Peptides against a protein of PDB entry 1IK9. Designs and how they scored, part 197

Target 1, 211 residues: chain A of PDB entry 1IK9
Amino acid sequence: MERKISRIHLVSEPSITHFLQVSWEKTLESGFVITLTDGHSAWTGTVSESEISQEADDMAMEKGKYVGELRKALLSGAGPADVYTFNFSKESCYFFFEKNLKDVSFRLGSFNLEKVENPAEVIRELICYCLDTIAENQAKNEHLQKENERLLRDWNDVQGRFEKCVSAKEALETDLYKRFILVLNEKKTKIRSLHNKLLNAAQEREKDIKQ
Target 2, 207 residues: chain A of PDB entry 1IK9 as posed
Amino acid sequence: MERKISRIHLVSEPSITHFLQVSWEKTLESGFVITLTDGHSAWTGTVSESEISQEADDMAMEKGKYVGELRKALLSADVYTFNFSKESAYFFFEKNLKDVSFRLGSFNLEKVENPAEVIRELIAYALDTIAENQAKNEHLQKENERLLRDWNDVQGRFEKAVSAKEALETDLYKRFILVLNEKKTKIRSLHNKLLNAAQEREKDIKQ
Target 3, 195 residues: chain B of PDB entry 1IK9 as posed
Amino acid sequence: MERKISRIHLVSEPSITHFLQVSWEKTLESGFVITLTDGHSAWTGTVSESEISQEADDMAMEKGKYVGELRKALLSVYTFNFSKESAYFFFEKNLKDVSFRLGSFNLEKVENPAEVIRELIAYALDTIAENQAKNEHLQKENERLLRDWNDVQGRFEKAVSAKEALETDLYKRFILVLNEKKTKIRSLHNKLLNA

## One batch from the design tools (peptide; made by RFdiffusion4, then SolubleMPNN)

Design b2_p23_6_s3
Fold by OpenDDE base, seed 1:
Structure b2_p23_6_s3 (fold): chain B 211 residues (1-211), chain C 211 residues (1-211), chain A 23 residues (1-23)
Amino acid sequence: as target 1 above (211 residues)
Amino acid sequence: as target 1 above (211 residues)
Amino acid sequence: EEKKKEIEEFEKKLEEMEEEEKA
């Protein structure tokens, strides 16, 4: 089961932050449980897949698009853009929400909720879920931080080895060429020496022929 | 101001999870505000630096050690080891906690709390803080995850460049030696050719002298 | 003298590599 808690403001009680919990299985399309609380009272309702399909049909909206709008309205909280307006009557236990666009406002959905007899239990469970989520996210953060530090050390080590390898390659090439030049110069000197001996021998033979 | 919320179990109400909020400035030693709630009622008290010092003195415990025990008791929640036992009387608004060791149990601290007139506001603010902490931790997790993925890609890139550099160094050495052998063999052949010409010229001169 | 010894060691290593390439 997946769960999301959001803070919302009701049009009827704009000064009191309310909390909207939505719980669902795999997809919001298969239905969900909605819980509203003000920290004193709580209200819960179940929305079925058939009700979601009926609301999509009543709106003449494709089901996937409608579920996408429900997800934005109910799971994201009212972001600062006030794109969604939430209404709840404590008397009728009727919850409805509207999407506010520039040129059109329309009801996106409505739910009949029931007042919870023991709201303290719902509130405690909600706080427990928040604390569990904090603990899990903190453990994940600590793990990712340690992994980042490891990866950064490993990157710096390989980078340093790479730079040493580049420098060692350039040094090797330079050293090999210097050594080769020395050997080649020795062979060139020997060739020049032999060539001079050959020229001298030819000049001596030409002198011996000329008596 | 720093804040920690923990779940605790009261000896008087072991079936009902309570929440202990501690709020402090920089260090717990400078004093703190303690808030207890069961999701319906809330109680708050302020503990001064002087009270912390007095409790440490009354226990004949060094202040830093005592503050260390307070931190473990009040900020870690009751971990599964039940090292700390929490007691609260709703009638007297008296909160106290004990440290349970194998051979000794002792009162670690006690606080007079006051019942909050509007517990719903305290509960809403507590839930808001939890949701804000979740959002901050999620944003941090997403950042760290993206950074991990970047660092891993960068590590793999440098590792691949390093391996190519090692292979290129070995190939360079081998290629330079092969090329040098070819040039050296050409020079050796030229030396041998000149030496043979010198030997032939010497033999011809020796024939001309015998002639 | 040291340079001459380095050259001789290098020529020797070159001859060893020339023999390994012929095998």
Scores: peptide ipSAE 0.019, ipTM 0.822, DockQ to the pose 0.772
Fold by OpenDDE base, seed 4:
Structure b2_p23_6_s3 (fold): chain B 211 residues (1-211), chain C 211 residues (1-211), chain A 23 residues (1-23)
Amino acid sequence: as target 1 above (211 residues)
Amino acid sequence: as target 1 above (211 residues)
Amino acid sequence: EEKKKEIEEFEKKLEEMEEEEKA
């Protein structure tokens, strides 16, 4: 089961933060349980897949697009843009929400809720879920931080090896060329010496022919 | 201001989770505000640095060690070991907690609380703090995840460059030695050819002298 | 022929490096 708790403002009670909990299995499209609380009272309603389909049809909206709007309204919380307006009557237990566009506001959905007999249980469970989520997220943060520090060490190690490899390549090239030059110069000197000996021998033979 | 919310079980009400909020400035040693709630009622008390010092003295415990025990009791939540027992009388508003050791349990501290007139405000604020903490931790998680993915890419990139550098170094050495051997062999061939010419010239001169 | 050209180019590069080391 998935769950999202968001803060909302009701048009009827703009001075007190309400909390909207939505709980569902796999996808919001399959239906959900909505719970509203003000920290004293709680109200709950179940919305079926058939009700979601009917609301989409009544709006002449494609079901997947409608569910996408439900996700934004009910799961995103009050984003910084008051794109969604929430209304609730404690008398009728009628909950409805509207999408506010520049030139048009329209009702996105409506649900009948029931007042919870023991709101303290619902509130305690909601706080428990928040504390569990905090603990899970903290553990994940600590894990990611340690992994990040490991990856940074591993990066620095391979970077240092790479720089040493580059320097070693350049040093190798330079050293090999120096060694090759020395050996080739020795061979060039021997060639020059042998050529001079041949020239001298030829000159001596020319002298011997000239008696 | 720092804050910690924990789940506790009261000896008087073991079937219902209570929430213990502790709020302080910089260090718990400087004093704190304690808030207890059951999701319906709330109770608050302020504990001063002088009260903490007095409780430490009454226990004949060093203040820093006592504050360390307070942190474990009041901020750690109910750890898996029920090392701390919490007691609260709704009638007297007297809150006290005990440290349970193998052979000895002792009272660690006691506070007089006052019933909050509007518990719904305290509960709403507590839920708001939980939701804010969740959002902050989620944003940190997303950041750390993206940074982790970046570091992994950077590591793979430098690792691939390092492997290419190693291969290029080996290829360079092999190529340079091959080229050197070719040049050296050419010079050796010239030296051998010149030596043979010198030997032939010497043999011809020896024939001319024998003639 | 290609090997002879490679040798000549390598000899030339060695001579250039020998001149640079003498400067």
Scores: peptide ipSAE 0.030, ipTM 0.828, DockQ to the pose 0.789
Fold by OpenDDE base, seed 5:
Structure b2_p23_6_s3 (fold): chain B 211 residues (1-211), chain C 211 residues (1-211), chain A 23 residues (1-23)
Amino acid sequence: as target 1 above (211 residues)
Amino acid sequence: as target 1 above (211 residues)
Amino acid sequence: EEKKKEIEEFEKKLEEMEEEEKA
């Protein structure tokens, strides 16, 4: 089961932060349980897939688009842009919310809630879920941090090996050329010596012909 | 200001999860505010540095060790080992906690709390803090995840460059030796040719002397 | 012919490196 808690402000009680919990199985489209609380009282309603479909039809909105709007309104909280406004009557237990655009405001949905007999249980469970989520996220953060430290070490190790390889390649090229020059210079010296001997032999032969 | 919320179970109400909030400035030793709630009622007390010092003295415990025990009891929650037991009387507003060891149980501390007039405000603020902490931890997780992905790309890039460098070094060595052998063989051929010319010149001179 | 050209290019590169090492 998936769950999201958001803080909302009711138009009727703008000074009192309310909490909106939505719980669902796999997809919000298949229905959800909505819980509203002010930290003292709680109200819960179940929204079925048929109710979601009916609200989409009543709005003349495609179901996937409607569910997308529900997801933004109910799971994202009121974004800093006050794009969604929430209303709740404690007397009627009627919850509704609107989308406010620059040129158009419209009701996005409405639900009947029921007052919870034991709101303290709902509130305790909500706090427990928050604490569990904090613990899970902390454990994930610690794991990711350790992986980052590992990856950074591994990167430094490979970088250092790469730099050594570059330097070793340059040193190899230089050393091989130096050694080759020495050997070639020995052969060039031997060739020069043999040419001089050949020239001397030719000069001696010209002297022997001239007695 | 630092804050920690933990879940605890009271000996008097083992079926009802309570929440223990501790808030302090910099160090727990300098004093803290303790808040207890069951999701309906809340109780708060302020513990001063002098009270912490007095409790340490009354226990004949070194202050740093005592604060270390307070930190474990009040900030870690009841660990799975039930090492810490919590007691609260709603009538007296007296809160105390014990450390249970295999052979020794002792009272670690006791505080007088006061019933909060508006527990809903304390509960709402507590839930807000939990939601803020979740959002902060999620943002940190997303950042760490992106850094991990970056570090992994950077590692793969350097690893690929390193492998290319190794291959290029081996290819360089092989190519240089092949080219050197070709040049050296040319010089050896020239030396052999010059030696043969010198031998022929010597044989011709021996013929001219016998003539 | 190609091998002779490779040899000449390699000899030239060896001579260039011999000059650089003497500077």
Scores: peptide ipSAE 0.018, ipTM 0.821, DockQ to the pose 0.777
Fold by OpenDDE base, seed 3:
Structure b2_p23_6_s3 (fold): chain B 211 residues (1-211), chain C 211 residues (1-211), chain A 23 residues (1-23)
Amino acid sequence: as target 1 above (211 residues)
Amino acid sequence: as target 1 above (211 residues)
Amino acid sequence: EEKKKEIEEFEKKLEEMEEEEKA
């Protein structure tokens, strides 16, 4: 079961924050339970998949689009744009909500709720769910923080090894060339010495032929 | 201002989860506001730094140790070890809590609370705080997740550059040695050729002298 | 011929580095 609690403002009671709890299985399209509370009273209603389908048909709206609007209205809380307005009569227990655009305001949905006999139990359970969600999110946060710290250490270690590898490559190239130059210079000197000996021997032979 | 909400069980009402809200400025030692609710009624009391000091003195406990025990009792909720037990009289509005160890149970603190006239407002504010905390923790978790994904990419990039650097270093060494051996072998061949020419010239001169 | 060019290029690079080390 999935659950979302949002803050809403009722048109009839704009100074009193209400809480809208929606609970569903897998998809909101398959139906949901809606609970409204003001922190003293609570009201609950069950919305079936057939009611959602009927509301979509009555609106001449495609079901997936309609469920998308329900999700925005019921799960987001009234965002700062007041695009969704909520109405509730405590007398009739009739809950309805509207989508307000610049040129069009229309009723998006309506539900009959029932007053909960023991609102304190619903409120306690709602607070328990909030506290559980806080604890779970804190545990996830601590896990992500530890992983972040690990990844940063691992990055620093590889970066330091990479810098050492670059420097070692440059040093290797320089050292090898220097060593090779020394050995080649020795061989060049030996070649020059042998060539001079050949020239001298040729000059001596030319002198011996000229007596 | 800092705040913590915990679940507690009262000895008198063990089947009804109560919520203990503690609010303080910077340090719990400087005093705090305690609020108890059952989801229908609420009770609040203010605890001063002087009361905390007096309770520590009455217990013959060092103030920092006493505040450490208060923090465990009031901010942790009753952990699974039932080390802290809570008592509240709705009639007297007297709240007290005990630390229970194997060989010793002792009263850790006591407060007179006042029944809140509008408990619904306190409950709504408490739920609002929980919802705000959830939203803040979700935003932190999303930030940490994005940072972890960034760090993982950065690590992969450096790791791939490091591996290429290692391979390039080994390839460089091998290539330089191969090229050097080729050059060295050419010079060795030239030295051998010049040496043979010198030996032949010496043998020809020795023949010309005998001749 | 190709090996001779590779050797000549390597010798030239070694001579350039020998001149740089004497400067």
Scores: peptide ipSAE 0.023, ipTM 0.822, DockQ to the pose 0.797

Design b2_p23_6_s4
Fold by OpenDDE base, seed 3:
Formats: sequence, C-alpha cells, structure tokens
Structure b2_p23_6_s4 (fold): chain B 211 residues (1-211), chain C 211 residues (1-211), chain A 23 residues (1-23)
Amino acid sequence: as target 1 above (211 residues)
Amino acid sequence: as target 1 above (211 residues)
Amino acid sequence: SKLEEEKKKFEEKLEKMEKELEK
C-alpha cells in the first residue's frame, strides 16, 4: 500500500490547514482511500475504480489523463499556483475539488466522506506514519552520505595513483633516453677509433709499396 | 530553534500512542518546551535552565550527565529497551519519567504541564512540521543521490585515464627497449666488421714483410 | 593526446639519433 499526506486549504476554512491523506494499492487508478482531517475531526471515504471511471466518463476525459489530474490534485498538495481548490461541507460530508485555469474552472472530482468516530486514532496513525517516513528518510540519507564519503575517498585514491603514473612515465622516458644516448655515444666512439686505425694501416701499406 | 517529536507510551494508557514534542534553542541544557498529545488533547510545559539545574542537583548528578539522560529519554522515543518509562496524570497535568535499570528505577524528571485550549492547532502544527521535515529530507536525499552519481562518473573517468596511462607506459617501455636493442646490435655488428678488417690488414702486412 | 605528442617527440628524437649514428 502506498500513502501520501498533503496540506490543503478549504475554501470554507482558508485559515485552517487541513490534511489530505490518500492511500492506494500500486496505482491510484485502481481506487483509493481518502482521509481529511483538521487535527480535531477526521472524515474518510473510499473511492473505487468504477467511480474513477465514471467521473472520467462524465467529464468526457480519457481515464489516464483524469488519473493524472487526480494525482496532481490529491498528492501534490495545493502547490503555490492555486490550480486546485478544495471544498468540504462538514454538514453534508461532501468533498469536491476544482481545477482552475485562466478561462475555465471545472469540478475535477467529488466524494462523500464519513465522519470518523474516533478521530484521535486516525490522527495518531497519521503522525506515526510521518515519524516512520522521517526515520526511513534519515536512514537513507545516512546511507547516501556514507556512500558519498566512500566514493570521494576512492576518487582521491585513483587520482593520486594517476598523477604518480604520469610522473613515473615521464621519469622513465627521460631515464631511458639518457641511458640510450650514453651507450650509443660509446659505440660511436669505438667505431670512429676503428675506422681511423684502418685508414692509418692503409696509408702505411701505400707507403711501403712506394721503395 | 530545534525540535524533536517522538512516540511514547504512558504507563496509565499503554494502548494509546502519545507524541512527545521537545523544542529548544541550540542546547537542551538552556531549557526547552515540552508538548504531549494523544491526537485529541494536548498539554504543554516550559522547562527552564534553572529547573534543569535544580533537578540535576536534587539527583546529585552532574549537569552534563543529567542533560545527556534527558536527551536520551525525551528525544529518542522509548527505544525497544523500555529503559525510560513515562507517566502522565490528565487530572493533575503532572508528567514524570523514570530510568529503569536492572537493580534501580529512579525518577529522572518531572514537569507540570498545562492543557492546551486549542489542541487542534498544536496537532496541525505538529503535522505541518512532520511534512516539512519529510520534504527537507527528500530534497537532501535527491541532492546526495545526484552527487553520488557525479562522483561515480568522475571516478570512472579517472579510472579509465589511469588504465590508459598504465598501458601507455608499458607500451612505451617495450617499444623503447626493442628499438634500443636493434640499434645496439647494428653498432655491435659494425664494430665486429671493423675489427675483422683490422686483423686481415695486419695479417696481409705480415705476409708482405715475410715476402 | 598528450601521450601521442610525447610518443611523436620520442620518435623524432630516435630518428635524429639514428641519423647521427649513420654519420
């Protein structure tokens, strides 16, 4: 079961924050339970998949689009744009909400709610759910923080190894070149010496032939 | 101002979850506001730094140790170890709590609370605080997740550069050695050839002298 | 890449050394 609690303002009681709890299984399209509370009283209603389908048909709206509007209205809280307005009569227990656009305001949905006999139990359960959600989110936060710290250490270690590898490559190349030049110069000197000895021997032989 | 809400169980009403809200400025030692609610009624009391000091003195406990016990009792909720027990009389509005150890149970603190005239406002504010805390924690978790994804990309990039650097170093070293050996062998062959020419010239000269 | 530039500089130095060895 999934659950979302949002803050709403009723048109009839704009100074009193109300809380709208929606609970559903897998998809909001399959139906949901709606609970409204003002922190003293609570009202609950069950909305079936058939009611959602009927409301979509009555609006001549495609079901997926209608459910998308329900999700924005019921799960987002009234965002700062007042695009969704909520109405509730405590006398009739009739809850309805509207989508307000620049040129059109239209009723998006309506539900008959029932007054909860023990509102304190509903309020306690709602607070418990909030506290559980806080604890779960804190545990996730601590986990992500520890992972972040691990990834940063691992990055620093690889970066340090990379810098050492670059420096070691440059040092190796420089050393290999220096050693190579020394050995080659030694061999060049030996070749020159042997060539000079051959030239001298040839000149001496040419002198010996000329007596 | 800092705030913590915890779930507690009263000895007198163990089947009804109560919520203990503690609010303080910077340190619990400087005093705090305590609010108790059952989701229908609420009770509030203010605890001063002087009261905390007096309770510590009455217990013959060092103030820092006493505040440490208060923090565990009032901010942790009753952990699974039932080390802290809570008592409240709705008639007297007297709240007290005990620390239970194997051999000793002792009163840790006591407060006179006042019944809140408008408990619905306190409950609504408490729920609002929970919802705000959830939203803040979600935003922190999303930030940490994005940072972890960034760090993972950065790590993969450096790791890939490091591996390329290692491979390039090994390839360079191998190529340098191969080229060096080729040049060295060529020079050794030239030296051998020149030495043989010198030996032959010396032998021919020795023949010409005998001749 | 920087590594390709280093390889190229190395090859150029090697060729220069080879030419000096033929001399």
Scores: peptide ipSAE 0.022, ipTM 0.819, DockQ to the pose 0.097; fails the geometry check
Fold by OpenDDE base, seed 5:
Order: sequence, then C-alpha cells, then structure tokens
Structure b2_p23_6_s4 (fold): chain B 211 residues (1-211), chain C 211 residues (1-211), chain A 23 residues (1-23)
Amino acid sequence: as target 1 above (211 residues)
Amino acid sequence: as target 1 above (211 residues)
Amino acid sequence: SKLEEEKKKFEEKLEKMEKELEK
C-alpha cells in the first residue's frame, strides 16, 4: 500500500494546518482512502474506482488526466502557488477541492468523509508512519553517503593510476629515444671509420701504381 | 534548536504508543524541553541545566556520563532491547524512566510535566516537523543520488582513459622497437658491405704485389 | 584524444630522426 501525507489549509480554517493522508494500492486510479485531521479530530472516506470514473465523466475529463490532477492536488500538498484550495465542512463531513488557474477556477473533486470515533489512534498511526519514513530515509541517506565515499575513493585511485600511466609513457618514450640515438651514433661512427679506411686503401694503391 | 521525536511505551499504557519529543539548544546538558503525547493529550516540561546537574549528583554519576544516558534514553527511543522503561502518571503529571540491566534496574530520571491546554497545536506542530524532516531528507537523498551518478560517470570516464593510456603505451613501445630494429639492421648491412669492400681491396693489393 | 596527439607527435619525432639518420 502506498501512502502520502500532506499539510493543507482549509478555506474555513486558514489558521489551522490540517493533514491530508491518502492511502492506495498500486495506483490512485483504483481507489484510495482519504483521511483528514486537525490533530484533534479525524475524518476518513473511501473513494472507489467507480467514484473516480464518475467524477472524471462529470468533469468531461479523460480519466488519466483526471487522476493526474488528483495526484497533484492530493499527493503534492498545496504547492506554494495556491493552485489547489481545500474545503471541508465539519457539520456535513463534505470535503471538496478546487483548482485555481489565472482565469478559471473549477471544482476538481468532492468526497463525503466520516468522523473517526478514535482520532487519537489515527493520529498516533500517522505519527508512527512519519517516524518510520524518517528512519527509512535516514538509513537510505547513510547508505548513499557511504557509496558516495566509496565512489570517490575509487575515482581517486583510477585517476592516480592514469596519471602514473601518462608519466610512464612519457618516460618510456624519452628513454627509448635516448638509447636509440646512442646505438645509432655508434653505428654511424663505425660506418665513417670504415669509409675512411677504404679511402686510405685506395690512395695507397694509387701510390703503389705510380715507380 | 535541535529536536528529536521518538515513540515510547508507558508501563501504565503498553497498548498505546506515546511520542516523546525532546528539544534543546546545542547540548542536552544545557537543558531541554520534553513533550509527551498520546495523539489526544499532551504534556510538556522544561528541564534546566541545574536539574540535570542535581539528578546526576543524586545518582552519584558524573555529569557527562549522566547526560550520555539521558541522550540514549530520550533521543534513541526505546531500542528493541527494552533497556529503558518509561512511566507517566496522568494524574500527577510525573514522568520517570528507568534503565534495565540484567542484574540491576535503576531510575535514570524523573520530570514533572504540565498538561498542555491545546494539545492539537502541539500535535500539529509535531506532524509538521515530521513532514518537514521527511522533505529535507528526501531532498538530501535526491542530491546524494545525483552525486553518486556523477561520480560513477566520472569514474567510467577516467577508467576508459586509463585503459586507452595502457594500450597506447604498449602500442608505442612495440612500434618503436620495430622501427628501431629496421634502422639498426640497415646500418648493420652497410657495415658488412664496407667490411667486404675492405677485404676485397686488401686481396687485390696482395695480387698486385705478387705480380 | 590527448594520447593520440602525443602519439602523433612521437611519430613525427621518429620520422625526423629517421631522416637525420639517412643523412
């Protein structure tokens, strides 16, 4: 089961933060349980897939688009842009919410809720879920941090090996050239010496022919 | 201000999860505010540095050690080992907690609390803090995830450069040796040719002298 | 790549050295 808790403000009680909990299985489209609380009282309603489909039809909206709007309204909280307004009557237990656009406001949905007999249980469970979520997210953060530190070490190790490889290549090039030049100069000297001996032998032969 | 919320079970109400909030400035030793709630009622007390010092003295415990025990009891929640037991009387507003060791149980501390007039406000604020903490931890998780993905890309890039460097070094070494051997063999052939010319010139001179 | 540029510079040095050896 998936769950999202958001804080909302009711038009009727703008000074009192309310909490909107939505719980569903796999997809919001298949239905959900909505719970509203002010930290003292709680109200719950079940919204079926058929009710979602009917609300989409009543709005002349494609179901996937309607569910997308429900997801934004109910699961994102009231974003700082006041795009969604929430209304609840404690007397009628009627909950409705509107989407406010620059030039158009429209009702996005409405639900009948029922007052919970033991709101303290709902509130305790809600707090427990928040604390569990905090603990899970902390454990995930610690894991990601350790992986980050590992990856950074591994990066430094490879970088250091790469720099050593570059330096070793340059050193190898330089050493090979120096050695090559030395051996080649020795062979050039030997060739020059042999040419001089050949020239001397030819000059001596010309002297011996001239008695 | 630092804050920690934990779930606890009271000996008097083992079926009802209670929430223990502790709030302090910088160090728990300097004093703290303790809040207890069952999701319907709330109780708050302020514990001063002097009260902490007095409780440490009454226990004949070094202050730093005592504060260390307070930190474990009040900020870690009841660990799964039931090492800490919590008691609260709603009538007297007396809160106390014990440390249970294998062979010894002792009272670690006791505080007088006061019933909050508007528990819903305390509960709403507590839920708000939990939701804020969840959002902060989620943002941190997303950041760490992006950094890990970056580090992994950077690692792959350096690894690929390193492998190319190794391959290029080996290819360079091999090519240099091949070219060096070719040039050396050419010079050796020229030396052999010059030696043969010298030997032939010497043989011709010996013929001319015998003639 | 930087490594290919270094390889090319090396090949150019080698060719220069070969020409100096033919001289």
Scores: peptide ipSAE 0.023, ipTM 0.821, DockQ to the pose 0.091
Fold by OpenDDE base, seed 2:
Structure b2_p23_6_s4 (fold): chain B 211 residues (1-211), chain C 211 residues (1-211), chain A 23 residues (1-23)
Amino acid sequence: as target 1 above (211 residues)
Amino acid sequence: as target 1 above (211 residues)
Amino acid sequence: SKLEEEKKKFEEKLEKMEKELEK
């Protein structure tokens, strides 16, 4: 079961923050349970998949698009305050909400709610859910923080090894060139010495022929 | 102002989850506001720094150690269920709690609370705080997740560059040695050729002298 | 990549050295 709690303001009681809880299985499209509370009283209603389908038909809206609008209205919390208007009559237990667009407002949905006999239990359960959600999110945050610290250490280690590898490549290249030049110069000196010996031997032979 | 909400069970009402809110400025030692609620009624009390000091003296406990025990009792939530026992009389508005050790139980603190006239407002504010905390923790979680994904990408990039650097170092070393050997062999061949020419010239000169 | 540029610079230096050694 998935759950979302949001703050809403009722047109009838704009000074009192209400809380709208929506609970559903897997998808909002399959129906949901809605609970409204003011921290003293609670009201609950069940919305079936058939009611969602009927409301989509009545609006001449494609079901997936309608469910997308329901999700924005009921699960997003008070978005920017003025997009959705919530209405509830405590006398009739009739809940409805409107989407306010720039040029048009339209009713997005309506539900009959029932007053809960023991609102304190519903409120306690709602607070328990909030506290459990806080604890779960804190544990996830602590885990992600530890992972980020690990990844940062691992990154610094690899970066340091990479920099050492680059420096070692340059040093190796320089050392190999120096050694190469030394050995080549030795061989060049031997070649020059041998050429000079050959030239001297040829000159001595020319002298010996000229007596 | 810092705040912590925890679930507690009262010895008088073990079947009903109560919520204990503690609010303080910077340190619990400077005093705190305690609020107890069952989701229908609320009770609030203020505990001063002087009361904390007096209670530490009455316990013959060092103040820092006493505050450390208060923090565990009042802020940790229900730790493993049996370490702290909470008592509250709705008639006297007297709240006290005991620390249960293996061989001894002792009163850790006691407070006089006052019944709140409008508990719904306190409960609404408590739920608002929970929802705000959830939203803040979710935003932190999303941020940490994005950073984690970034750090993982950056790690993979540096690791890939490091592996390429290692391979390039080995390839460079191998290529340099191959080229070096080729040039050395050429110079060795020239030296051998020049030595043979010198030997031949010497042999020809010996023939010319014998001749 | 920077590594390919360094490798290319190295090859050019090696070729220059080879030409100086033929002299």
Scores: peptide ipSAE 0.023, ipTM 0.821, DockQ to the pose 0.089
Fold by OpenDDE base, seed 4:
Structure b2_p23_6_s4 (fold): chain B 211 residues (1-211), chain C 211 residues (1-211), chain A 23 residues (1-23)
Amino acid sequence: as target 1 above (211 residues)
Amino acid sequence: as target 1 above (211 residues)
Amino acid sequence: SKLEEEKKKFEEKLEKMEKELEK
């Protein structure tokens, strides 16, 4: 089961933060349980897949697009843009929400809720879920931080090895060139010496022919 | 201001989870505000640095060690080991907690609380703090995840560049060696040819002298 | 290390080439 708790403001009670909990299995499209609380009272309603389909049809909206709007309204919390307005009557237990566009507001959905007999239990469970989520997220953060520190060490180790490898190869290449030049020069000197000896021998033979 | 919310079980009400909020500035040693709630009622008390010092003295415990025990009791939540027992009388508003050791349990501290007139406000604020903490931790998780993915990419890039650099240097070195061997063999062949010419010239001169 | 092995192989190749050159 998935769950999302968000803060909302009701048009009827703008001075007190309400909390909207939505709980569902796999996808919001399959239906959900909505719970509203003000920290004293709680109200719950179940919304079926058939009700979601009917609301989409009544709006002449494609079901997937309608469910996408439901997700934004009910799961995103009050984003910084008051794109969604929430209304609830404690008398009728009628909950409805509207999407506010520039020139048009329209009702996105409506649900009949029931007042919870023991709101303290619902509130305690909601706080427990928040504390569990905090603990899970903290454990994940600590894990990611340790992994990040490991990756940074691994990167520094590879970089240091790479720089040492480059420097070692450059030094080796330079040494090779120096050694080759030395050997090549020695061979050139030997060739020159042998050529001079051949020239001298030829000159001596020309002298011997000239008696 | 720092804050910690934990789940506790009261000896008087073991079937219902209570929430213990502790709020302090910089260190718990400087004093704190304790808030207890069951999701319906709330109770608050302020504990001063002088009260903490007095409780440490009454226990004949060093203040820093006593504050360390307070942190474990009041901020760690109910760890898996029921090392700390919490007691609260709704009638007297007297809150006390005990440390349970193998052979000895002792009172670690006691506080007089006052019933909050509007518990819904305290509960709403507590839920708000939990939701804010969740959002902050989620944002930190997303950041750490993106940074982890970046570091992994950077590591792969450096590794790939390193492998390419090694291969390129090996190819260059191999080409250099081949070229050097060719030049060197050419010089050796020329030296051998010149030596043979010198030997032939010497043999011809020896023939001319024997003639 | 793999780098030290490569250095050693390279030095051995150099020495072999030098010996072939003296010859």
Scores: peptide ipSAE 0.025, ipTM 0.819, DockQ to the pose 0.090; fails the geometry check

